Peptides against a protein of PDB entry 4Z63. Designs and how they scored, part 23

Target 1, 334 residues: chain A of PDB entry 4Z63
Amino acid sequence: LCLGMNDLTGNIPEDLFHLKRLNLLGIQENRLSGSLSREIRNLSSLVRLDVSWNLFSGEIPDVFDELPQLKFFLGQTNGFIGGIPKSLANSPSLNLLNLRNNSLSGRLMLNCTAMIALNSLDLGTNRFNGRLPENLPDCKRLKNVNLARNTFHGQVPESFKNFESLSYFSLSNSSLANISSALGILQHCKNLTTLVLTLNFHGEALPDDSSLHFEKLKVLVVANCRLTGSMPRWLSSSNELQLLDLSWNRLTGAIPSWIGDFKALFYLDLSNNSFTGEIPKSLTKLESLTSRNISVNEPSPDFPFFMKRNESARALQYNQIFGFPPTIELGHNN

## One batch from the design tools (peptide; made by RFdiffusion4, then SolubleMPNN)

Design b1_p10_1_s1 (from b1_p10_1, 3 letters changed)
Fold by OpenDDE base, seed 4:
Structure b1_p10_1_s1 (fold): chain B 334 residues (1-334), chain A 10 residues (1-10)
Amino acid sequence: as target 1 above (334 residues)
Amino acid sequence: SSSSWISTVE
């Protein structure tokens, strides 16, 4: 049953929950309000539940133990409060959980040992507090993780050295500290292709440790951190780099010539730093900007990107990395 | 844009 993208109001009729053979319920992009009914438990054949972009409030019902076939739960952009229900945090069937842009709070706790099928987690823009859950690497299929805009004080857990499934990771604006430790840990994530750390590590030094290596890194965004230091030499070994945003930091020194050696680099933003010297001539030889159409069909994160002009402005949303135009931004380095 | 930055947050 797909009723998305209408002007439906009120709550879900209770009789809808008598549809025991229903595999897909999509009621997204409406004006549905009130609490999400516990009677969802009656939809025992449910594979996909999409209630996103509504006006739902209250706690998410703890009924997911009665939904053994549920693979997809999309609840982004609602008014949900409380925590992740215990049955949801223990779901062995769930592949994707999207609860981005809600008012969920407390400590983030997932039973990753039970969540054997979880591959995508989006909890961005909530009110989770405390520390990052140390057991996330136990979610053996978890590839996409957005935890941005929560209040995860402290450092990236040491356990994330073992996060082998991690491919796409965002922790933007999550009050993280110790960028040296974070990068030192995350370099061990062998499948990491996208790393977004914007609005963290306030005023720290960007490490220039030659021992750091991100072999498969395609997207690195560490913007608006007020980071000090220079362009890190370790980044030169990330031969697959496609997008680099280090804008709005306090980086100094020259832009190195090796920045033009990235064959796939199509988006470079080094603006609003304190770089000096000449623009490297090697930038004029970037293959991605001269001859090669970058394959638009590469896998992208499940979470969206946002381009912000200021903290108060509505950001432009980009669902794919290749939605960004080919860009070289070097402005405002004086 | 020189006045913008990328994040994953609205």
Scores: peptide ipSAE 0.459, ipTM 0.889, DockQ to the pose 0.742; fails the geometry check
Fold by OpenDDE base, seed 2:
Structure b1_p10_1_s1 (fold): chain B 334 residues (1-334), chain A 10 residues (1-10)
Amino acid sequence: as target 1 above (334 residues)
Amino acid sequence: SSSSWISTVE
């Protein structure tokens, strides 16, 4: 049943939950309100539940043990409160959980040993607090993780050295500290292609440790951290780099010539730093900017990117990395 | 854009 993208109001009719053979319920992009009914438990054949972009409130019902076929739960952009229900945090069937832009709170706890199918997790823009869950690497299929805009005080857990499934990771604006430790840990994530760390590590030094290596890194965003230091030498070994945003930091020194050696680099923002010297001539030879054939068909994160002008301004949404225009931004470096 | 940065949050 697909009723998305309408102007439906009120609650879900209770009789809808008598549809025991229903595999898909999509009611996204409406004005549905109230609590999400516990009677969802009656939808024992449910594979996909999309309640996103509504006005739902209250706690998410703890009924997911009665939904053994549920693979997709999309609840982004609602008013849900409380924690992740225990049955949801233990779901062996769930592949994707998107609860971005809610009011969920408390400690983030997932039973990753039970969540054997979880491959995508978006909990961005919630009120989770405490530390990053150390057991996330136990979610052996977890590839896409957005935990941005929560209050995860402290450091990236050491256990994340073993996060082999991790490919796309955003921790933007999550009150994280110790960028040196974070990068030292995350370099062990051999499948990591996208790393977004914007609005963390405030005023720290960007490490220039040549021992750091991110083999498959395509997207690195560490913007608006007020980071000190220089362009990190370790980044020169990330030959697949496509997008680099280090804007709004306090980086100094020269822009190194190796920045122009990235064959796939089509978006470079080094603006609002304190870089000095000449613009490397190698930047004028970037193949990605001279050739029109950027492969648009590469895997991307499940979470969107946002280009923000300020904290209060409406951000431009980009659903794909290649939605960004080819850019070299070096402004405001004096 | 010189006045913008990338994030993954609204």
Scores: peptide ipSAE 0.462, ipTM 0.890, DockQ to the pose 0.720; fails the geometry check
Fold by OpenDDE base, seed 3:
Structure b1_p10_1_s1 (fold): chain B 334 residues (1-334), chain A 10 residues (1-10)
Amino acid sequence: as target 1 above (334 residues)
Amino acid sequence: SSSSWISTVE
C-alpha cells in the first residue's frame, strides 16, 4: 500500500493494521500525526515500512520482534522521541534503518551481533549523546553509516579499525575530537570510499603523517573545522579521489602540484583557508574536467549530501556525489 | 560556491 506524497492528516486508521498480508506500507510525505501505533505488530508480513516525512511523535513502538520479515524501516523527518526500541536494535531481518531528523535521545545502542543483515544506518540529526557505539563493527554488513549532528563527544573508537564493511561514513557535526586518532583508525577501513567529518575537531591540526593511507577514498569532506596545518601529503596516495572539500579551515602553505594528478577529481573546494603561492598548473590538466566521462552509475551513500551556505539558508540537497557540478573553488584565501 | 561547505545533514 503506497499512499505517499499526499496531504493525508490525522492518524493511521487502526483497521489498516489488519492487513496481515501487507508487504509494503508507504505513507511518507504526508501530515500524519500522533504516535506510531503499536498495532503495526499485526503486519506480520511487512518487508518495508516508510513513515518518513510526517508529523509522528512519541516513542517508536517496541514491536519489531513481531515483524520477522522487516528489511526496511524509514522514519526520517518525524518527531520521534526516546531511544531505538530493543526489538528494533535486535532485528535480524533489518537491512536499512533510517531515522534521520527526529528527536531520538540517550545513548545509541544496537545489538550488532543480532543485526546480521543491517547494511544502512542513518541516525543523523537526532539527540543521541555519549560516545559512539564501540560495537558498530560487529554489524558485519554495515556499509552506510550516518551519525551526523548528534552529540557523540570524544574520539572515534579504536574498534573501528575492524570496521571492514564500512564504505560510507559521516560523522559531521558530532562534537568529535582528535582528528589524528580518527584518521589513524579509519585508514584501516579497507572499503571506506566516503568520509565526511565536517564541523568536528575544532581548531585541531590536520595530520600530515605519511603513514596514513586511504587507498579507496573517493570522497573526503572535512570542512568548517578551523583545522590548522597544510595540505596533507598522505592524501596524494588516494588515487581514486573524486571529491575533496577542505573549505572553511585555517590551512596554510601552498596548494601542492599533486592535487592535479587525481584523474577522477571533479570537485575541489579549498576555499576560505589561508593558502598561499600560485595555483598549480596541474589543476588545468585535470582529466575529469577535460575529457573524462565520470561514471554516473557509481555506488553512492544512502544518506544525502548537503551544500550548506549561511546558517539561515536552506541547504541544497544532493542525493548522489555526481550531482555536484564539476567545481574548483579556491576563493577567500590569502 | 566559496561561501558553502558540504555536510550530510541540513
Scores: peptide ipSAE 0.448, ipTM 0.886, DockQ to the pose 0.736
Fold by OpenDDE base, seed 5:
Structure b1_p10_1_s1 (fold): chain B 334 residues (1-334), chain A 10 residues (1-10)
Amino acid sequence: as target 1 above (334 residues)
Amino acid sequence: SSSSWISTVE
């Protein structure tokens, strides 16, 4: 049943939950309000539940143990409060959980040992607090993780060295500290292609440790951190780099010539730093900007990107990395 | 834009 993208109001009719053979319920992009009924438990054949972009409130019902086939739960952009219900946090069937832009709170806890199928997690823009869950690497299929705009004080857990499934990771604006530790840990994530750390590590030094290596890194965004230091030499070994945003930091020194050696680099933002010297001539030779055949169909994160002009302004949403225009931004380095 | 940065939050 697909009723998305309407102006439906009120609650879901209770009789809808008698549809025991229902595999897909999509009621997204409406004005449905109230609590999400616990009677969703009666939808025992449910594979996909999309209640996103509504006015739902209250706690998410703890009935996911009665939904053994549920693979997709989309609840982004609602007013949900409380935590992730225990049955959801233990779901062995769940592939994708999107609860971005809610009011979920408390410590983030997932039973990753039980969540054997979880491959995508978006909990961005919630009220989770405490530490990053150390057991996330136990979610052996977890590839896409957005935990941005929560209050995860402290450091990236040491256990994330073992996060082999991790490919796309955002922790933007999550009160993280110790960028040196974070990068030192995350370099062990052999499948990591996208790393977004914007609005963390305030005033720290960007490490220039040549021992750091991100083999498959395609997207690095560490913007608006007030980071000190220079362009990190370790980044030169990330030969697959496509997008680099280090804007709004306090980086100094020259822009190194190796920045133009990235064959796939199509988006570079080094603006609002304190870089000096000449613009590397190698930037004029970026193949990605001179050739028309950029492979547009590379895997992207499930979470959207946002280009923000300021903290309060409405951001432009980009659903795909290649949605960004080819860009070289070096402005405001004086 | 020189006045913008990328994030994953609204």
Scores: peptide ipSAE 0.441, ipTM 0.883, DockQ to the pose 0.746; fails the geometry check

Design b1_p10_1_s2 (from b1_p10_1, 5 letters changed)
Fold by OpenDDE base, seed 5:
Structure b1_p10_1_s2 (fold): chain B 334 residues (1-334), chain A 10 residues (1-10)
Amino acid sequence: as target 1 above (334 residues)
Amino acid sequence: SSSSWVDTVE
């Protein structure tokens, strides 16, 4: 049953939950309000539940133990409060959980040893507090993780060196500290292609440790951290780099010539830093900017990107990395 | 734009 993208109001009729053979319930992009009914438990055949972009409030019902086939739960952009219910945090069937842009709070706890199928987790823009859950690497299939805009004070857990499934990771604006430790840990994530660390590590030094290596890194975003230091030499070994945003930092020194050796680099933002010297001539030879044949079908994170602006202008949403226009931004380096 | 940065949340 797909009722998305309407102006439906009120609550879900209780009789809807008698549809025991229902595999897909999509009621997204409406004005549905009130609590999400516990009677969802009656939808024992449910594979996909999409309640996103509504006015739902209250706690998410703890009924996911009665939904053994549920693979997809989308609840982003609601007013949900409380925590992730225990049955959801223990779901062995769940592949994707999206609860971005809610009011979920408390400590983030997932039973990753039970969540054997979890591939994608988006909990961005919530009120989770405490530390990052150390057991996330126990979610052996977890590839996509957005935890941005929560209050995860402290450092990236040491356990994340074992996060072999991790490919796309955002911790943007999560009150993280110690960028040197974070990068030192995350370099061990063999499948890591996208790393977003924007609005963390306030005023720290960007490490220039030549021992750091991100072999598969395609997207690095460490914007608006007020980071000190220079362009990190370790980044030159990330030969697959496609997008680099280091804007709104306090980086100094020259832009190195090796920045033009990235054959796939199509988006470069080094704006609002303190870089000096000449623009490297190698930037004029970036193959990605001269060739029209960029493969659009490369793996992208499940979470969207946003081009945020300092002004009150609405952020532009990009669902894929290749949605970004080919860009070189070097402005405001005085 | 020189007044923008990439993020993963609105």
Scores: peptide ipSAE 0.509, ipTM 0.897, DockQ to the pose 0.713
Fold by OpenDDE base, seed 1:
Structure b1_p10_1_s2 (fold): chain B 334 residues (1-334), chain A 10 residues (1-10)
Amino acid sequence: as target 1 above (334 residues)
Amino acid sequence: SSSSWVDTVE
């Protein structure tokens, strides 16, 4: 049943929960309100539940033990409160959980040893607090993780050295500290291609440690951290780099010539720093900017990117990395 | 002038 993208109001009719053969319920992009009914437990054949972009409130019902086939739960952009219910945090069938832009709170706890199918997690823009869950690497299929805009404190857990499944990771605006430790840990994530650390590590030094290596890094975003230092030499070994945003920092020194050696680099933002010297001539030879064939078919994060301009302006959403226009921004380096 | 940065949340 697909009823998304309407002006539906009120609550879900209770009789809908008698549809025991229902595999897909999509009611996204409506004005549905009230609590999500516990009677959803009666939808024992449910594979996909999309309740996103509504006015749902209250706690998410603890009924996911009665939904043994549920693979996709999309609840982003609602008013959900409380925690992740225990049955959801233990779901062995769940592949994707998106609860971005809610009011979920407390300590983030997932039973990763039970969540054997979880591959995508978006919990961005919630009220989770405490530390990052140390057991996330136990989610052996977890590739996509957005935890941005939560109140996580402290450092990236050392256990994340073992996060072999991790490919796309955002911790943007999560009050994280110690960028040197974070990078020193995350370099061990051999499948990491996208790393977003924007609005963390405020005023720290960007490490220029030649021992750091991110072999498969395609997207690095560390914007608006007020970071000090220079362009990090370790980044020159990330030969697959496609997108680099280090804007709104306090980085100094010259833009190194090796930045033009990245064959796939099509988006570069170094704006609003304190870089000096000449623009490297190698930037004029970036193959990705001269050739039209950006391979649009590369795997991308399940979470969208946003281009934030001003706190009051609606961010531009980009569903894919290749949705970004080819860009070189070097402005405001005075 | 780029007054923008990349993020993964609104």
Scores: peptide ipSAE 0.518, ipTM 0.900, DockQ to the pose 0.784
Fold by OpenDDE base, seed 4:
Structure b1_p10_1_s2 (fold): chain B 334 residues (1-334), chain A 10 residues (1-10)
Amino acid sequence: as target 1 above (334 residues)
Amino acid sequence: SSSSWVDTVE
């Protein structure tokens, strides 16, 4: 049953929960309000539940033990409060959980040993607090993780060295500290292609440790951290780099010539730093900017990207990396 | 844009 993208108001009719053979319930992009009914437990055949972009409030009901076929739960952009229900945090069937842009709070706890099918997690823009859950690497299929705009104080857990499934990771604006430790840990994530660390590590030094290596890194975003240091030499070994945003830092020194050796680099933002010297001539040789053949069909994160502006202008949403225009931004340097 | 940065949240 798909009723998305309407102007539906009120709550879900209770009689809808009598549909025991229902595999898909999509009621997204409406004005549905009140609590999400516990009677969703009666939908024992449910594979996909999409309640996103509504006005739902209260706690998410703890009924996911009665939904053994549920693979997709989409609840982004609601008013949900409380924690992740225990039955949801233990779901062996769940592949994707999206609860971005809610008011969920407390310590983030997932039973990753039980969540054997979880491959995508978006909990961005919530009120989770405490530390990053050390057991996330136990979610052996977890590929996409957005935890941005929560209050995860402290450092990236040492256990994340074992996060082999991790491919797309955002921790933007999560009150993280110790960028040297974070990069030193995350370099062990062999499948990591997208790393977003924007609005963390305030005023720290960007490490220039030649021992750091991100073999498969395509997207690196570490914007607006007030980071000190220079362009890191270790980044020159990330030959697959497509997007680099280091804007709004305090980086100094020259822009190195090796920045033009990235064959796939189509988006470069080094703006609002303190870089000096000449613009490298190698930037004029970026193959991605001269050739028409950008492979548009590369895997992207499940979470969207946003181009945020300092001004009150609405952020532009990009569902794919290749949605970004080819860009070289070097403005506002000294 | 020189006044923008990339993020994963609104």
Scores: peptide ipSAE 0.512, ipTM 0.900, DockQ to the pose 0.718
Fold by OpenDDE base, seed 3:
Structure b1_p10_1_s2 (fold): chain B 334 residues (1-334), chain A 10 residues (1-10)
Amino acid sequence: as target 1 above (334 residues)
Amino acid sequence: SSSSWVDTVE
């Protein structure tokens, strides 16, 4: 049953929960309000539940043990409060959990040893606090992780050295500290292609450690951190780099010539730094901007990207990296 | 745009 993208108001009719053979319930992009009924437990055949973009409130009901076929739960952009229900945090069937832009709070706890199918997790823009869950690497299929805009004080856990499934990771604006430790840990994630660390590590030095290596890195975003230092030499070995945003830092020195050697680099933002010297001539020879058709069909994160502005203007949403226009931004440097 | 940065949340 798909009733998304309407002007439906009020609560879900209780009789809807009598649909025991229902595999898909999509009621997204409405004005549905109140609590999400516990009677969703009666939908024992449910594979996909999409309640996103509504006015739901209260706690998410702890009934996911009665939903043994549930693979997709989308609840982003609601007013949900409390934590992740125990049955949801232990779901062996769940592949994707999206609860971005809610009011969920407390410590983030997932039973990753039980969540054997979890591939995608979006919990961005919530009120989770404490530490990053050290056991996230135990979610052996977890590929896509957005934890941005929570309050995960401290450092990236050492256990994330073992996060082999991790491909797309955002921790933007999560009150993280110690960028050197974070990068030193995350370089062990051999499948990591997208790393977003924006609005963390305030005033730290961007490490220029030649021992750092991100072989598969395609997207690196470390914007608005007030980072000091220079363009890191270790990044030159990330030959698959497509998007680099280091804007709104305090980076100094020259833009190195190797920045133009990235055959796939189509988006470069180094703006609002303190770079000096000449623009490398190699930038005028970027293959992606001259002759290369970048394949639009490359795997992308399940979470969207946003072009944020310092002004109150609504961020532009990009569902894919290749939605970004080819860009070289070097403005507001010395 | 020089007044923007990339993020994964609004």
Scores: peptide ipSAE 0.520, ipTM 0.899, DockQ to the pose 0.715

